# Designs tried in a protein design run: peptides against a protein of PDB entry 6CSU. Part 18

Target 1, 51 residues: chain A of PDB entry 6CSU
Amino acid sequence: GALEELRGQYIKAVKKIKCDMLRYIQESKERAAEMVKAEVLRERQETARKM

## One batch from the design tools (peptide; aimed at target 1 E27 R31, target 1 (a further copy) I25 S28)

Design b2_p18_4_s4 (made by RFdiffusion4, then SolubleMPNN; its pose is not in this set)
Fold by OpenDDE base, seed 4:
Structure b2_p18_4_s4 (fold): chain B 51 residues (1-51), chain C 51 residues (1-51), chain A 18 residues (1-18)
Amino acid sequence: as target 1 above (51 residues)
Amino acid sequence: as target 1 above (51 residues)
Amino acid sequence: SSEEELLKRIDEAIKELE
């Protein structure tokens, strides 16, 4: 009935949001790691040049 | 009625989740910026010491 | 951006409930 359908829609929405957030977190971690890696390498070059 | 009230509660709950996610994203950006800043400073010291 | 895409997907999920 309508009540069961509504409950199902709510559960589906919440699960979708959860999945999207988990994916975003994972991708964000990967981007952050690459950003730090690149920045460290850049900084090494810059520091070495100034020494 | 009960159905309309439940629908309202579900919508409210989902919107709350969205707000929580937005807050998390903002706080994560701030933490990431501080992490990069700290790593750059650490790397400068390490590189300088090795030169 | 990835954030904008995430928010878009969330809004789509909310739209299905409303």
Scores: peptide ipSAE 0.285, ipTM 0.735, DockQ to the pose 0.770
OpenDDE base, seeds 1, 2, 3, 5: peptide ipSAE 0.283, 0.283, 0.283, 0.278; ipTM 0.734, 0.734, 0.734, 0.725

Design b2_p18_5 (made by RFdiffusion4)
Pose (drawn by RFdiffusion4):
Structure b2_p18_5 (pose): chain A 51 residues (1-51), chain B 51 residues (1-51), chain P 18 residues (1-18)
Amino acid sequence: as target 1 above (51 residues)
Amino acid sequence: as target 1 above (51 residues)
Amino acid sequence: EIVEEVEEIIEESKEWFE
């Protein structure tokens, strides 16, 4: 039983680390995508200069 | 004994997963920091315009 | 405790990006 318990604790610890990295990554990509939008909007200053 | 050793192995294994996630996070900061230099270099194109 | 340390690293990284 101690072997099953220790195995269970190990699996739980890693599955939490995966859950944390999954969210951290999704969040990171969204922040990176937000950086794409915020800069296409900076071209407005450029296209206004061209106008 | 066997149970304490098995515990040490699971602990060492998860710490390795942590090391992998740490090197990845450090790479994340370096890449975002590289992006800062990249944006400063595009400003060079616009300062040559202003001259 | 190891998971909490990973969470703290992630929080420090998020604070750095803000």

Design b2_p18_5_s1 (made by RFdiffusion4, then SolubleMPNN; from b2_p18_5, 8 letters changed)
Fold by OpenDDE base, seed 1:
Structure b2_p18_5_s1 (fold): chain B 51 residues (1-51), chain C 51 residues (1-51), chain A 18 residues (1-18)
Amino acid sequence: as target 1 above (51 residues)
Amino acid sequence: as target 1 above (51 residues)
Amino acid sequence: DIVEEVQKEIQKHKEWME
């Protein structure tokens, strides 16, 4: 019925939000690690240049 | 009616969940940014010590 | 290790989302 359909739509919406956020986190994992490594290397070089 | 009230409650709940998830990630990003800032400062000092 | 700490934060997000 209409009530069960509405409940189903709510559950589906929550699952979609969860999946979208998990995908965002998963896709950012490797990029975040690489950006931090690059920043550390850059900072070493920048500090050395200013010494 | 009761069905429209329930629909409104589900929509409100979905929006709240989405906002809570986004806020949680945003707060964690802010914590991570502070850790990176601290690491950058440490790296400058460590590089200077090794020069 | 800052890379490890960032990875831990990412893992916390996954655990919270589960």
Scores: peptide ipSAE 0.108, ipTM 0.516, DockQ to the pose 0.116
OpenDDE base, seeds 2, 3, 4, 5: peptide ipSAE 0.102, 0.106, 0.095, 0.099; ipTM 0.524, 0.522, 0.515, 0.461

Design b2_p18_5_s2 (made by RFdiffusion4, then SolubleMPNN; from b2_p18_5, 9 letters changed)
Fold by OpenDDE base, seed 2:
Structure b2_p18_5_s2 (fold): chain B 51 residues (1-51), chain C 51 residues (1-51), chain A 18 residues (1-18)
Amino acid sequence: as target 1 above (51 residues)
Amino acid sequence: as target 1 above (51 residues)
Amino acid sequence: DIVKEVEDEIKKHKEWMA
């Protein structure tokens, strides 16, 4: 019935939003990791240049 | 020095990511709420149409 | 460790959304 359909739609929407959030967080983590790698590389190069 | 600067950059990046996540979560909640409102409205209209 | 901090936030989020 209408109530069951509405409930089903709500649950589906919530699950989709959850997945989107987790994906966003994962992508943010990956970006952060790449920033760290880049910074470490730059610092090593700078140190080497000053030797 | 270089280490302090790098540490500062890391802290800044983490804070930004945290803020982005919280914002995205909030936006997701708002989207979910709007979807629920829309579904309820549609069901009410459908019920009214069948009367 | 920025990576660890982000991982910790992911873990918290998973718990909140459980």
Scores: peptide ipSAE 0.101, ipTM 0.546, DockQ to the pose 0.091
OpenDDE base, seeds 1, 3, 4, 5: peptide ipSAE 0.077, 0.082, 0.087, 0.074; ipTM 0.502, 0.555, 0.531, 0.534

Design b2_p18_5_s3 (made by RFdiffusion4, then SolubleMPNN; from b2_p18_5, 8 letters changed)
Fold by OpenDDE base, seed 1:
Structure b2_p18_5_s3 (fold): chain B 51 residues (1-51), chain C 51 residues (1-51), chain A 18 residues (1-18)
Amino acid sequence: as target 1 above (51 residues)
Amino acid sequence: as target 1 above (51 residues)
Amino acid sequence: DIVEEVQKEIQEHKEWMS
């Protein structure tokens, strides 16, 4: 009935938000790793230039 | 009626969950920024020690 | 270790959203 459909829509909405957040976290992790690698490389290159 | 009130309550609950998750992500981004700053500082200190 | 710290944050996110 209408009540069960409404409950189902609520649960579906919550699950979608959860999935979107998990994807965001995974992509954020990948971006963070690349940023750290780039920073480490930059610091090492800067050191090499000064030596 | 009761059905409209329940629909309103579900919509309100979904919006609250979304807001809570966005706030959590924002706070996580701030923590991540501090971790990156700490890593950059560590790399610079390590470089300085080696020079 | 930044990788370990990021992994901890990811785990906390999963626990919060579970």
Scores: peptide ipSAE 0.108, ipTM 0.529, DockQ to the pose 0.121
OpenDDE base, seeds 2, 3, 4, 5: peptide ipSAE 0.080, 0.080, 0.091, 0.099; ipTM 0.503, 0.523, 0.554, 0.555; seed 2 fails the geometry check

Design b2_p18_5_s4 (made by RFdiffusion4, then SolubleMPNN; from b2_p18_5, 9 letters changed)
Fold by OpenDDE base, seed 4:
Structure b2_p18_5_s4 (fold): chain B 51 residues (1-51), chain C 51 residues (1-51), chain A 18 residues (1-18)
Amino acid sequence: as target 1 above (51 residues)
Amino acid sequence: as target 1 above (51 residues)
Amino acid sequence: DIVKEVQKEIEEHKAWLS
């Protein structure tokens, strides 16, 4: 019935949101790691220029 | 240094996003529960009209 | 290791959402 269909639609939507959130977190982690690596490289380059 | 500041900014941003996501999930659950309750009420009313 | 520290925070968030 309509109640079971609504419940099914809700569960499906929540699962989709959860997957989207986990993907966002993973992509955010990757971007953060790349930003940190880039900053470390810039700091090393700056140190080298000051020597 | 710049690296530590970047780390701090990222962690702060991620924590904010996490809190926003948790709030969104909670509000979504509340909306879903209200929709289910409303549907159950409508079904009961429909049944009553058919009797 | 700042990268590992950031990774730790991310994994804690993932665990909470999973």
Scores: peptide ipSAE 0.116, ipTM 0.563, DockQ to the pose 0.120
OpenDDE base, seeds 1, 2, 3, 5: peptide ipSAE 0.085, 0.105, 0.100, 0.094; ipTM 0.489, 0.525, 0.521, 0.561

Design b2_p18_6 (made by RFdiffusion4)
Pose (drawn by RFdiffusion4):
Structure b2_p18_6 (pose): chain A 51 residues (1-51), chain B 51 residues (1-51), chain P 18 residues (1-18)
Amino acid sequence: as target 1 above (51 residues)
Amino acid sequence: as target 1 above (51 residues)
Amino acid sequence: SELIELAEEMEEKLLAAP
């Protein structure tokens, strides 16, 4: 039983780490995508200069 | 004994997972920092324009 | 800057985890 408990605790700990990294990565990508939008908008300043 | 050793192994294993996540996060910071230099270098194109 | 701050927070959270 101690072997099953210890195995269960290890699996729980790594599954939590995975859940944290999955959210951290999704959030990171969204922040990166947000950086893409915010800069295409900075071209407006360029295209206004061209106008 | 066997149970304490098995505990030490699971602990050591998850700490390794943590090391992998840490090296990844450090790489994240370096890449975002590299982005800062990259954006400063594109400003060079626009300051040559202003001259 | 926001990505760097998010990365520091995740590092601190990972190190504080059991």

Design b2_p18_6_s1 (made by RFdiffusion4, then SolubleMPNN; from b2_p18_6, 8 letters changed)
Fold by OpenDDE base, seed 5:
Structure b2_p18_6_s1 (fold): chain B 51 residues (1-51), chain C 51 residues (1-51), chain A 18 residues (1-18)
Amino acid sequence: as target 1 above (51 residues)
Amino acid sequence: as target 1 above (51 residues)
Amino acid sequence: MDMIELSEEFEERLLNMP
């Protein structure tokens, strides 16, 4: 009935949010690591050139 | 009635979770930016010392 | 390097979502 369907929709929505959050966290960690690596490399090159 | 009240409660709960997620994302972006700035500064100091 | 470190409180809420 309508009550069971509503409950199902809520549970589905919560699970979707949870999965999206976990995915975001994992992808953000990976992107952040790559960003730092790239920035460190560029900075070393720039500083070395100035020295 | 009971169905309308339950619907309202579920919607409120989902919105709360969504808001918490968005807040965390925003704060994570800010922390990531600060970490990159700090890493760049440390790298400059290290590279300059080695030169 | 991990740019994001989750608080124990946040992880607990995430794991215990309804």
Scores: peptide ipSAE 0.197, ipTM 0.649, DockQ to the pose 0.396
OpenDDE base, seeds 1, 2, 3, 4: peptide ipSAE 0.166, 0.175, 0.143, 0.212; ipTM 0.627, 0.634, 0.619, 0.654; seed 4 fails the geometry check

Design b2_p18_6_s2 (made by RFdiffusion4, then SolubleMPNN; from b2_p18_6, 9 letters changed)
Fold by OpenDDE base, seed 3:
Structure b2_p18_6_s2 (fold): chain B 51 residues (1-51), chain C 51 residues (1-51), chain A 18 residues (1-18)
Amino acid sequence: as target 1 above (51 residues)
Amino acid sequence: as target 1 above (51 residues)
Amino acid sequence: DELIKHSEEFEKRLLEMP
């Protein structure tokens, strides 16, 4: 009935949110790593140029 | 009735999850910014030392 | 943020339930 449907929808939504959160965390880590790599490269070039 | 109360509880739970996600996203951005700043500083020092 | 979109969509569905 309506109660079971509501419960099912809630469980499905929570599972989806969990999956989305895990993906967000993973993608955020990947983006952060790439940003750091790019920044490191830029700073090495900048510092070397100033020397 | 019981169904309306349960629906209200689920809405409240979803709103709580939303708030938690927003906080996590904000904190993640702050940590990423600090990580980049620290890495930039370290790389400047490393590159300068190698020159 | 897909997370926020999904939570908001779920809230809408809950409110639409009879």
Scores: peptide ipSAE 0.312, ipTM 0.683, DockQ to the pose 0.091
OpenDDE base, seeds 1, 2, 4, 5: peptide ipSAE 0.148, 0.249, 0.147, 0.124; ipTM 0.568, 0.661, 0.596, 0.574

Design b2_p18_6_s3 (made by RFdiffusion4, then SolubleMPNN; from b2_p18_6, 8 letters changed)
Fold by OpenDDE base, seed 5:
Structure b2_p18_6_s3 (fold): chain B 51 residues (1-51), chain C 51 residues (1-51), chain A 18 residues (1-18)
Amino acid sequence: as target 1 above (51 residues)
Amino acid sequence: as target 1 above (51 residues)
Amino acid sequence: DEIIKLSEEFEKRLLAMP
């Protein structure tokens, strides 16, 4: 009935949110790692030129 | 009735998840920025010692 | 992660509703 259908829709929505967040967290970690690597490289080059 | 109550609980839960997600995103960005700053500082010190 | 735990809690509450 309507109640069972509503429960099903809610559970599906919550599961989707969970999956989306897991993906976001993983992608965010990867982007952060790449940003750090890039900044470290630039910093080495800048410091080397000043010394 | 049960249907109206379930609907209300669903809406409340989704709003809570949304707020928590936004907070997590903001905090994650701040942590990433601090991590980059710390890494840059350490890299400068290391490079300076090698030159 | 807090969001993951929250999602799991909400699923459990919904399934327990009469």
Scores: peptide ipSAE 0.126, ipTM 0.553, DockQ to the pose 0.091
OpenDDE base, seeds 1, 2, 3, 4: peptide ipSAE 0.124, 0.111, 0.097, 0.116; ipTM 0.549, 0.549, 0.531, 0.549

Design b2_p18_6_s4 (made by RFdiffusion4, then SolubleMPNN; from b2_p18_6, 7 letters changed)
Fold by OpenDDE base, seed 4:
Structure b2_p18_6_s4 (fold): chain B 51 residues (1-51), chain C 51 residues (1-51), chain A 18 residues (1-18)
Amino acid sequence: as target 1 above (51 residues)
Amino acid sequence: as target 1 above (51 residues)
Amino acid sequence: SEIIELSEEFEKRLLSMP
């Protein structure tokens, strides 16, 4: 019935938001790690050149 | 009626989750930027000391 | 439904983030 369908839609929406956020967090952590790694390497070269 | 009230409650709950997640993303981006800045500064000091 | 539409809108916004 309408009540069960509405409940199902709510549960589905919440689950989708949860999954999307977990994926975003994981991918964001990976990108952040790569960004820090790249920036550290660039900074080493810049600092070495200026000394 | 009961069905309309429940629908309103579910929509409100989903909207709140959406807003909370968007706020989390914004704050996460700010923290990531500060983390990169801090790591770059630490790396400058470390590289300078080792040369 | 509007609940599903709100979820899809959120997904679109999420996927647009760097």
Scores: peptide ipSAE 0.171, ipTM 0.652, DockQ to the pose 0.066
OpenDDE base, seeds 1, 2, 3, 5: peptide ipSAE 0.129, 0.136, 0.139, 0.152; ipTM 0.625, 0.643, 0.635, 0.634

Design b2_p18_7 (made by RFdiffusion4; failed a check: a repeat of another design)
Pose (drawn by RFdiffusion4):
Structure b2_p18_7 (pose): chain A 51 residues (1-51), chain B 51 residues (1-51), chain P 18 residues (1-18)
Amino acid sequence: as target 1 above (51 residues)
Amino acid sequence: as target 1 above (51 residues)
Amino acid sequence: TEEEEELLERFDEYIEEI
């Protein structure tokens, strides 16, 4: 039983780490995508200069 | 004994997973920081224009 | 960042729960 408990605790710890990294990554990608939008908008300043 | 050793192994294993996540996060900082230099260098194109 | 520090603190807590 102690072997099953310890195994269970290990699995739980790593499954939580995975869940944290999954969210951290999804959030990171969204922040990166937000950087893409905010800069295409900075071209407005360039295209206005061209106008 | 056997149970304490098994505990030490699971702990050491998860700490390894933490090390992998840490190296990744450090890489994330470096990459974002590299982006700062990259954006400063594109400003060089625009300052040559202003001259 | 604060989010990354809190993530690493949660990893230490998960390790202490073993």

Design b2_p18_7_s1 (made by RFdiffusion4, then SolubleMPNN; from b2_p18_7, 6 letters changed)
Fold by OpenDDE base, seed 1:
Structure b2_p18_7_s1 (fold): chain B 51 residues (1-51), chain C 51 residues (1-51), chain A 18 residues (1-18)
Amino acid sequence: as target 1 above (51 residues)
Amino acid sequence: as target 1 above (51 residues)
Amino acid sequence: SAEEEELLKRMDEEIESI
């Protein structure tokens, strides 16, 4: 009935949001890793320049 | 009626989950910033040691 | 960020589906 359908919609929404968040986290970690790599490289260059 | 009340409760619950996820994102960004800061500092030390 | 905004948009759309 309507109650069961509504419950199903709630569960589906929660699961979808969970999946969206997990994907975002994974992609964010990848971007963060690349950002750190670039920053470390720039920092080495800057430090070397001052030495 | 009962259906409308339940729908309201489900929407409220999902909105709460959304808020929790937003807080997680914010806190994660803050932690990431601190990690980068620490890494940059260590990198400067390491580079300086090799020079 | 653009990625965050898109995430939020999808979350809102899912809420609206209830």
Scores: peptide ipSAE 0.337, ipTM 0.749, DockQ to the pose 0.766
OpenDDE base, seeds 2, 3, 4, 5: peptide ipSAE 0.335, 0.336, 0.332, 0.335; ipTM 0.749, 0.749, 0.747, 0.748

Design b2_p18_7_s2 (made by RFdiffusion4, then SolubleMPNN; from b2_p18_7, 7 letters changed)
Fold by OpenDDE base, seed 4:
Structure b2_p18_7_s2 (fold): chain B 51 residues (1-51), chain C 51 residues (1-51), chain A 18 residues (1-18)
Amino acid sequence: as target 1 above (51 residues)
Amino acid sequence: as target 1 above (51 residues)
Amino acid sequence: SKEEEELLKRYDEEIASI
């Protein structure tokens, strides 16, 4: 009935948001790791030049 | 009626989840910035010691 | 970011589907 369908829509929406956020978190971690790696390499070069 | 009230509750719940995610994204950006800052400082020290 | 904007748009679509 209408109540069960409405409940189903809510559950589906919540599950979709959860999955999207898990993916975002994973991809954000990957981007952060690459950003740190790049910054570390840059700082090594800069520090080396100043010495 | 009961159906409209329940729909309102479900929408409110999903909107709350959205707000929580926005806050998470903002706080995650702040944590990432602090992590990069700390890593840069550490690498400056390490590079300096190796030279 | 573009990814964040797309994520938020999908959330709005899910909310609208209820």
Scores: peptide ipSAE 0.271, ipTM 0.727, DockQ to the pose 0.820
OpenDDE base, seeds 1, 2, 3, 5: peptide ipSAE 0.240, 0.266, 0.269, 0.268; ipTM 0.714, 0.727, 0.729, 0.728

Design b2_p18_7_s3 (made by RFdiffusion4, then SolubleMPNN; from b2_p18_7, 5 letters changed; failed a check: a repeat of another design)
Amino acid sequence: SEEEEELLKRYDEEIESI

Design b2_p18_7_s4 (made by RFdiffusion4, then SolubleMPNN; from b2_p18_7, 6 letters changed)
Fold by OpenDDE base, seed 5:
Structure b2_p18_7_s4 (fold): chain B 51 residues (1-51), chain C 51 residues (1-51), chain A 18 residues (1-18)
Amino acid sequence: as target 1 above (51 residues)
Amino acid sequence: as target 1 above (51 residues)
Amino acid sequence: SKEEEELLKRYDEEIESI
């Protein structure tokens, strides 16, 4: 019935939000890894200049 | 009625997921900052040893 | 991670509550 259909739609919406969150987490991890790489490289240069 | 209750359950679920995600993002940023600090310090030591 | 696993668990629980 209408109630079951609406329940299904709500569950589908929440599942989509879950997927969006997982994608965000993955993308955030990738960005963080790139930021760490860049920082490590900059620090190597800075430390070398100070030596 | 049943429809209003179901709508309430959906809204509550979405709000909880949103709050959990915001908390995760905040904690993830804090962990990332600490990881960068640690990596920078390690890289300084490694670079210094290689110079 | 453990945190991500717990998030996923909570999301599933919220879905089940509907």
Scores: peptide ipSAE 0.252, ipTM 0.730, DockQ to the pose 0.835
OpenDDE base, seeds 1, 2, 3, 4: peptide ipSAE 0.244, 0.251, 0.244, 0.248; ipTM 0.721, 0.730, 0.724, 0.723; seed 3 fails the geometry check

Design b2_p18_8 (made by RFdiffusion4)
Pose (drawn by RFdiffusion4):
Structure b2_p18_8 (pose): chain A 51 residues (1-51), chain B 51 residues (1-51), chain P 18 residues (1-18)
Amino acid sequence: as target 1 above (51 residues)
Amino acid sequence: as target 1 above (51 residues)
Amino acid sequence: EELEEIVEEVEEMLEEDK
């Protein structure tokens, strides 16, 4: 039983690390995508200069 | 004994997973920091325009 | 408990990075 318990605790610890990294990554990509939008909007300053 | 050793192994294993996530996070900061230099270098194109 | 501490340290490391 101690072997099953220790195995269970290990699996739970890693599955939490995975859940944290999954969210961290999804959040990182959204932040990166937000950086793409905020800069296409900076071109408005450029296209206004061209106007 | 065997249970304490098995415990030490699971702990060492998860710490390795942590090291992998750490190296990845450090790479994340470096990449975002590299982006700062990249944006400063595109400003160079616009300052040559202003001259 | 020590596994939980490692998970908490990973969470703190992720929060510091954010």

Design b2_p18_8_s1 (made by RFdiffusion4, then SolubleMPNN; from b2_p18_8, 7 letters changed)
Fold by OpenDDE base, seed 3:
Structure b2_p18_8_s1 (fold): chain B 51 residues (1-51), chain C 51 residues (1-51), chain A 18 residues (1-18)
Amino acid sequence: as target 1 above (51 residues)
Amino acid sequence: as target 1 above (51 residues)
Amino acid sequence: DELEEIVKEVQKEIEEAK
């Protein structure tokens, strides 16, 4: 009925948000790791250049 | 009626989740920025020490 | 559906946050 359908819509919405956020977290972790990696390499070059 | 009230409660709950997730995103961005900043400083020290 | 619309808003905001 309408009540069960509405409950289903709520659960579906919450699950979708959960999935999207988990994906965001994973992708952001990957981007952060690559950013740090690149920055470390750049900073080593820059520091060495200044020595 | 009860159905309309429940609908309102579900919408309210999902909006709350939305707000919490947006806050998490914002806080994670801030943490990432600080982490990169700290890593840059650490890497400068480490590279300089190795020179 | 308002619930689906809120989900879409979240998705949009996630993409904007990248």
Scores: peptide ipSAE 0.357, ipTM 0.774, DockQ to the pose 0.860
OpenDDE base, seeds 1, 2, 4, 5: peptide ipSAE 0.351, 0.354, 0.353, 0.355; ipTM 0.768, 0.768, 0.768, 0.768

Design b2_p18_8_s2 (made by RFdiffusion4, then SolubleMPNN; from b2_p18_8, 6 letters changed)
Fold by OpenDDE base, seed 3:
Structure b2_p18_8_s2 (fold): chain B 51 residues (1-51), chain C 51 residues (1-51), chain A 18 residues (1-18)
Amino acid sequence: as target 1 above (51 residues)
Amino acid sequence: as target 1 above (51 residues)
Amino acid sequence: GELEEIVKEVQEELEKAK
């Protein structure tokens, strides 16, 4: 019935948000790791040039 | 009625989740920025010591 | 419905945050 459908829609919505958030977190971690990796490389080069 | 009240409660709950996620995203960006800042500082020091 | 629209808003915010 309508009540069960509404409950189902709520559960579906929450699960979708959960999945999207978990994916975002994982992708964000990967981007952060790559950003740090690139920054470390650039910083080593720049610091070395100034020495 | 009861169905409308439940609908309202589900919407309220999902909106709360949305707000929490937005806050998490913002805080995550701030933490990432601080982490990069700290990493740059440490890397400069380490590289300089090795020169 | 409205729940679906809120989910879409969340998706848009997550995409914007990348």
Scores: peptide ipSAE 0.451, ipTM 0.794, DockQ to the pose 0.844
OpenDDE base, seeds 1, 2, 4, 5: peptide ipSAE 0.443, 0.445, 0.443, 0.447; ipTM 0.787, 0.788, 0.788, 0.792

Design b2_p18_8_s3 (made by RFdiffusion4, then SolubleMPNN; from b2_p18_8, 6 letters changed)
Fold by OpenDDE base, seed 3:
Structure b2_p18_8_s3 (fold): chain B 51 residues (1-51), chain C 51 residues (1-51), chain A 18 residues (1-18)
Amino acid sequence: as target 1 above (51 residues)
Amino acid sequence: as target 1 above (51 residues)
Amino acid sequence: DELEQIVKEVEEELEKAK
């Protein structure tokens, strides 16, 4: 009935948000790791240049 | 009626989740920025030490 | 549907956050 359908819609919405957030977190971690990696390499070059 | 009230409660709950996720995203960005900043400083020290 | 609309808004915000 309408109640069960509405409950289903709520659960579906929450699950979708959860899934999207988990994906975001994973992708964000990967981007952060690559960013740090690149920055470390850049900083080594820059620091060495200044020595 | 009860169905409309429940609908309202579900919408409210999902909106709350949305708000919490937006806050998480913002805080995550701030933490990432600070992490990169700290890593850059650490790497400068480490590279300089090795020179 | 308002629930689906809120989900779409979350997805849009996540995309903006990248």
Scores: peptide ipSAE 0.414, ipTM 0.783, DockQ to the pose 0.865
OpenDDE base, seeds 1, 2, 4, 5: peptide ipSAE 0.411, 0.413, 0.408, 0.406; ipTM 0.781, 0.782, 0.776, 0.774

Design b2_p18_8_s4 (made by RFdiffusion4, then SolubleMPNN; from b2_p18_8, 6 letters changed)
Fold by OpenDDE base, seed 3:
Structure b2_p18_8_s4 (fold): chain B 51 residues (1-51), chain C 51 residues (1-51), chain A 18 residues (1-18)
Amino acid sequence: as target 1 above (51 residues)
Amino acid sequence: as target 1 above (51 residues)
Amino acid sequence: EELEQIVKEVQEELEKAK
C-alpha cells in the first residue's frame, strides 16, 4: 500500500545518499593520495638535485 | 493524517541527512584548503632558508 | 516526488564539491 511504498521510497533515498557520499569520500581520498604521491616525488627530485 | 505525517517525517529526516552531508563536505574542503596553506607556508620557509 | 528531489540535490552538491 501507500504506506509501504512511502517507506520504501524513504529507504531508497537514504541508501542512495549513503552510496553517493561513500563514493565521494573514496574519490576524495584517492585525489588526496595522488597529491601526496606527487609531492613526495617532487621532494625526492629536489633532494636528488642536492646530492 | 498519519500518512501525511509520516511523509513529513521522512522528508524531514532526508533533509537532515542532506544538511549533515553538506556540512561534512564543507568541513572537508576547509581542511583541504588548510593543508594546502600549510604546505605553501612550509615551501616558502624552505625557500627562505636557501636565500 | 520530494524524496527523489532531495537525493538529486545531494548529488548536485557532491558534483559541485569535486
Scores: peptide ipSAE 0.445, ipTM 0.789, DockQ to the pose 0.891
OpenDDE base, seeds 1, 2, 4, 5: peptide ipSAE 0.444, 0.444, 0.439, 0.444; ipTM 0.792, 0.792, 0.787, 0.792

## One batch from the design tools (peptide; aimed at target 1 Y10, target 1 (a further copy) L3 R7)

Design b2_p19_1 (made by RFdiffusion4)
Pose (drawn by RFdiffusion4):
Structure b2_p19_1 (pose): chain A 51 residues (1-51), chain B 51 residues (1-51), chain P 19 residues (1-19)
Amino acid sequence: as target 1 above (51 residues)
Amino acid sequence: as target 1 above (51 residues)
Amino acid sequence: GALEELEKESQEAVEKWEA
């Protein structure tokens, strides 16, 4: 039983780490995508200069 | 004994997972920091224009 | 974090089963 418990605790710890990294990554990609939008908007300053 | 050792192994294993996630995060910072230099370098194109 | 929880719960589990 101790073996199953320790096994269970290990699995739980790593499954939590995975859940944390999954969210961190999804959030990181959204922030990166947000950087893409914010800069296409900076081109408005460039295209206005061209106008 | 066997249980304490098994414990130490699971702890050591998860710490390894933490090391992998840490190296990744450090890489994340470096990449974002590299982006800062990259953006400063594109400003060079625009300052040559202003001259 | 998850590692601190594993360290606490696994120490308690070892003490319980050794008792």

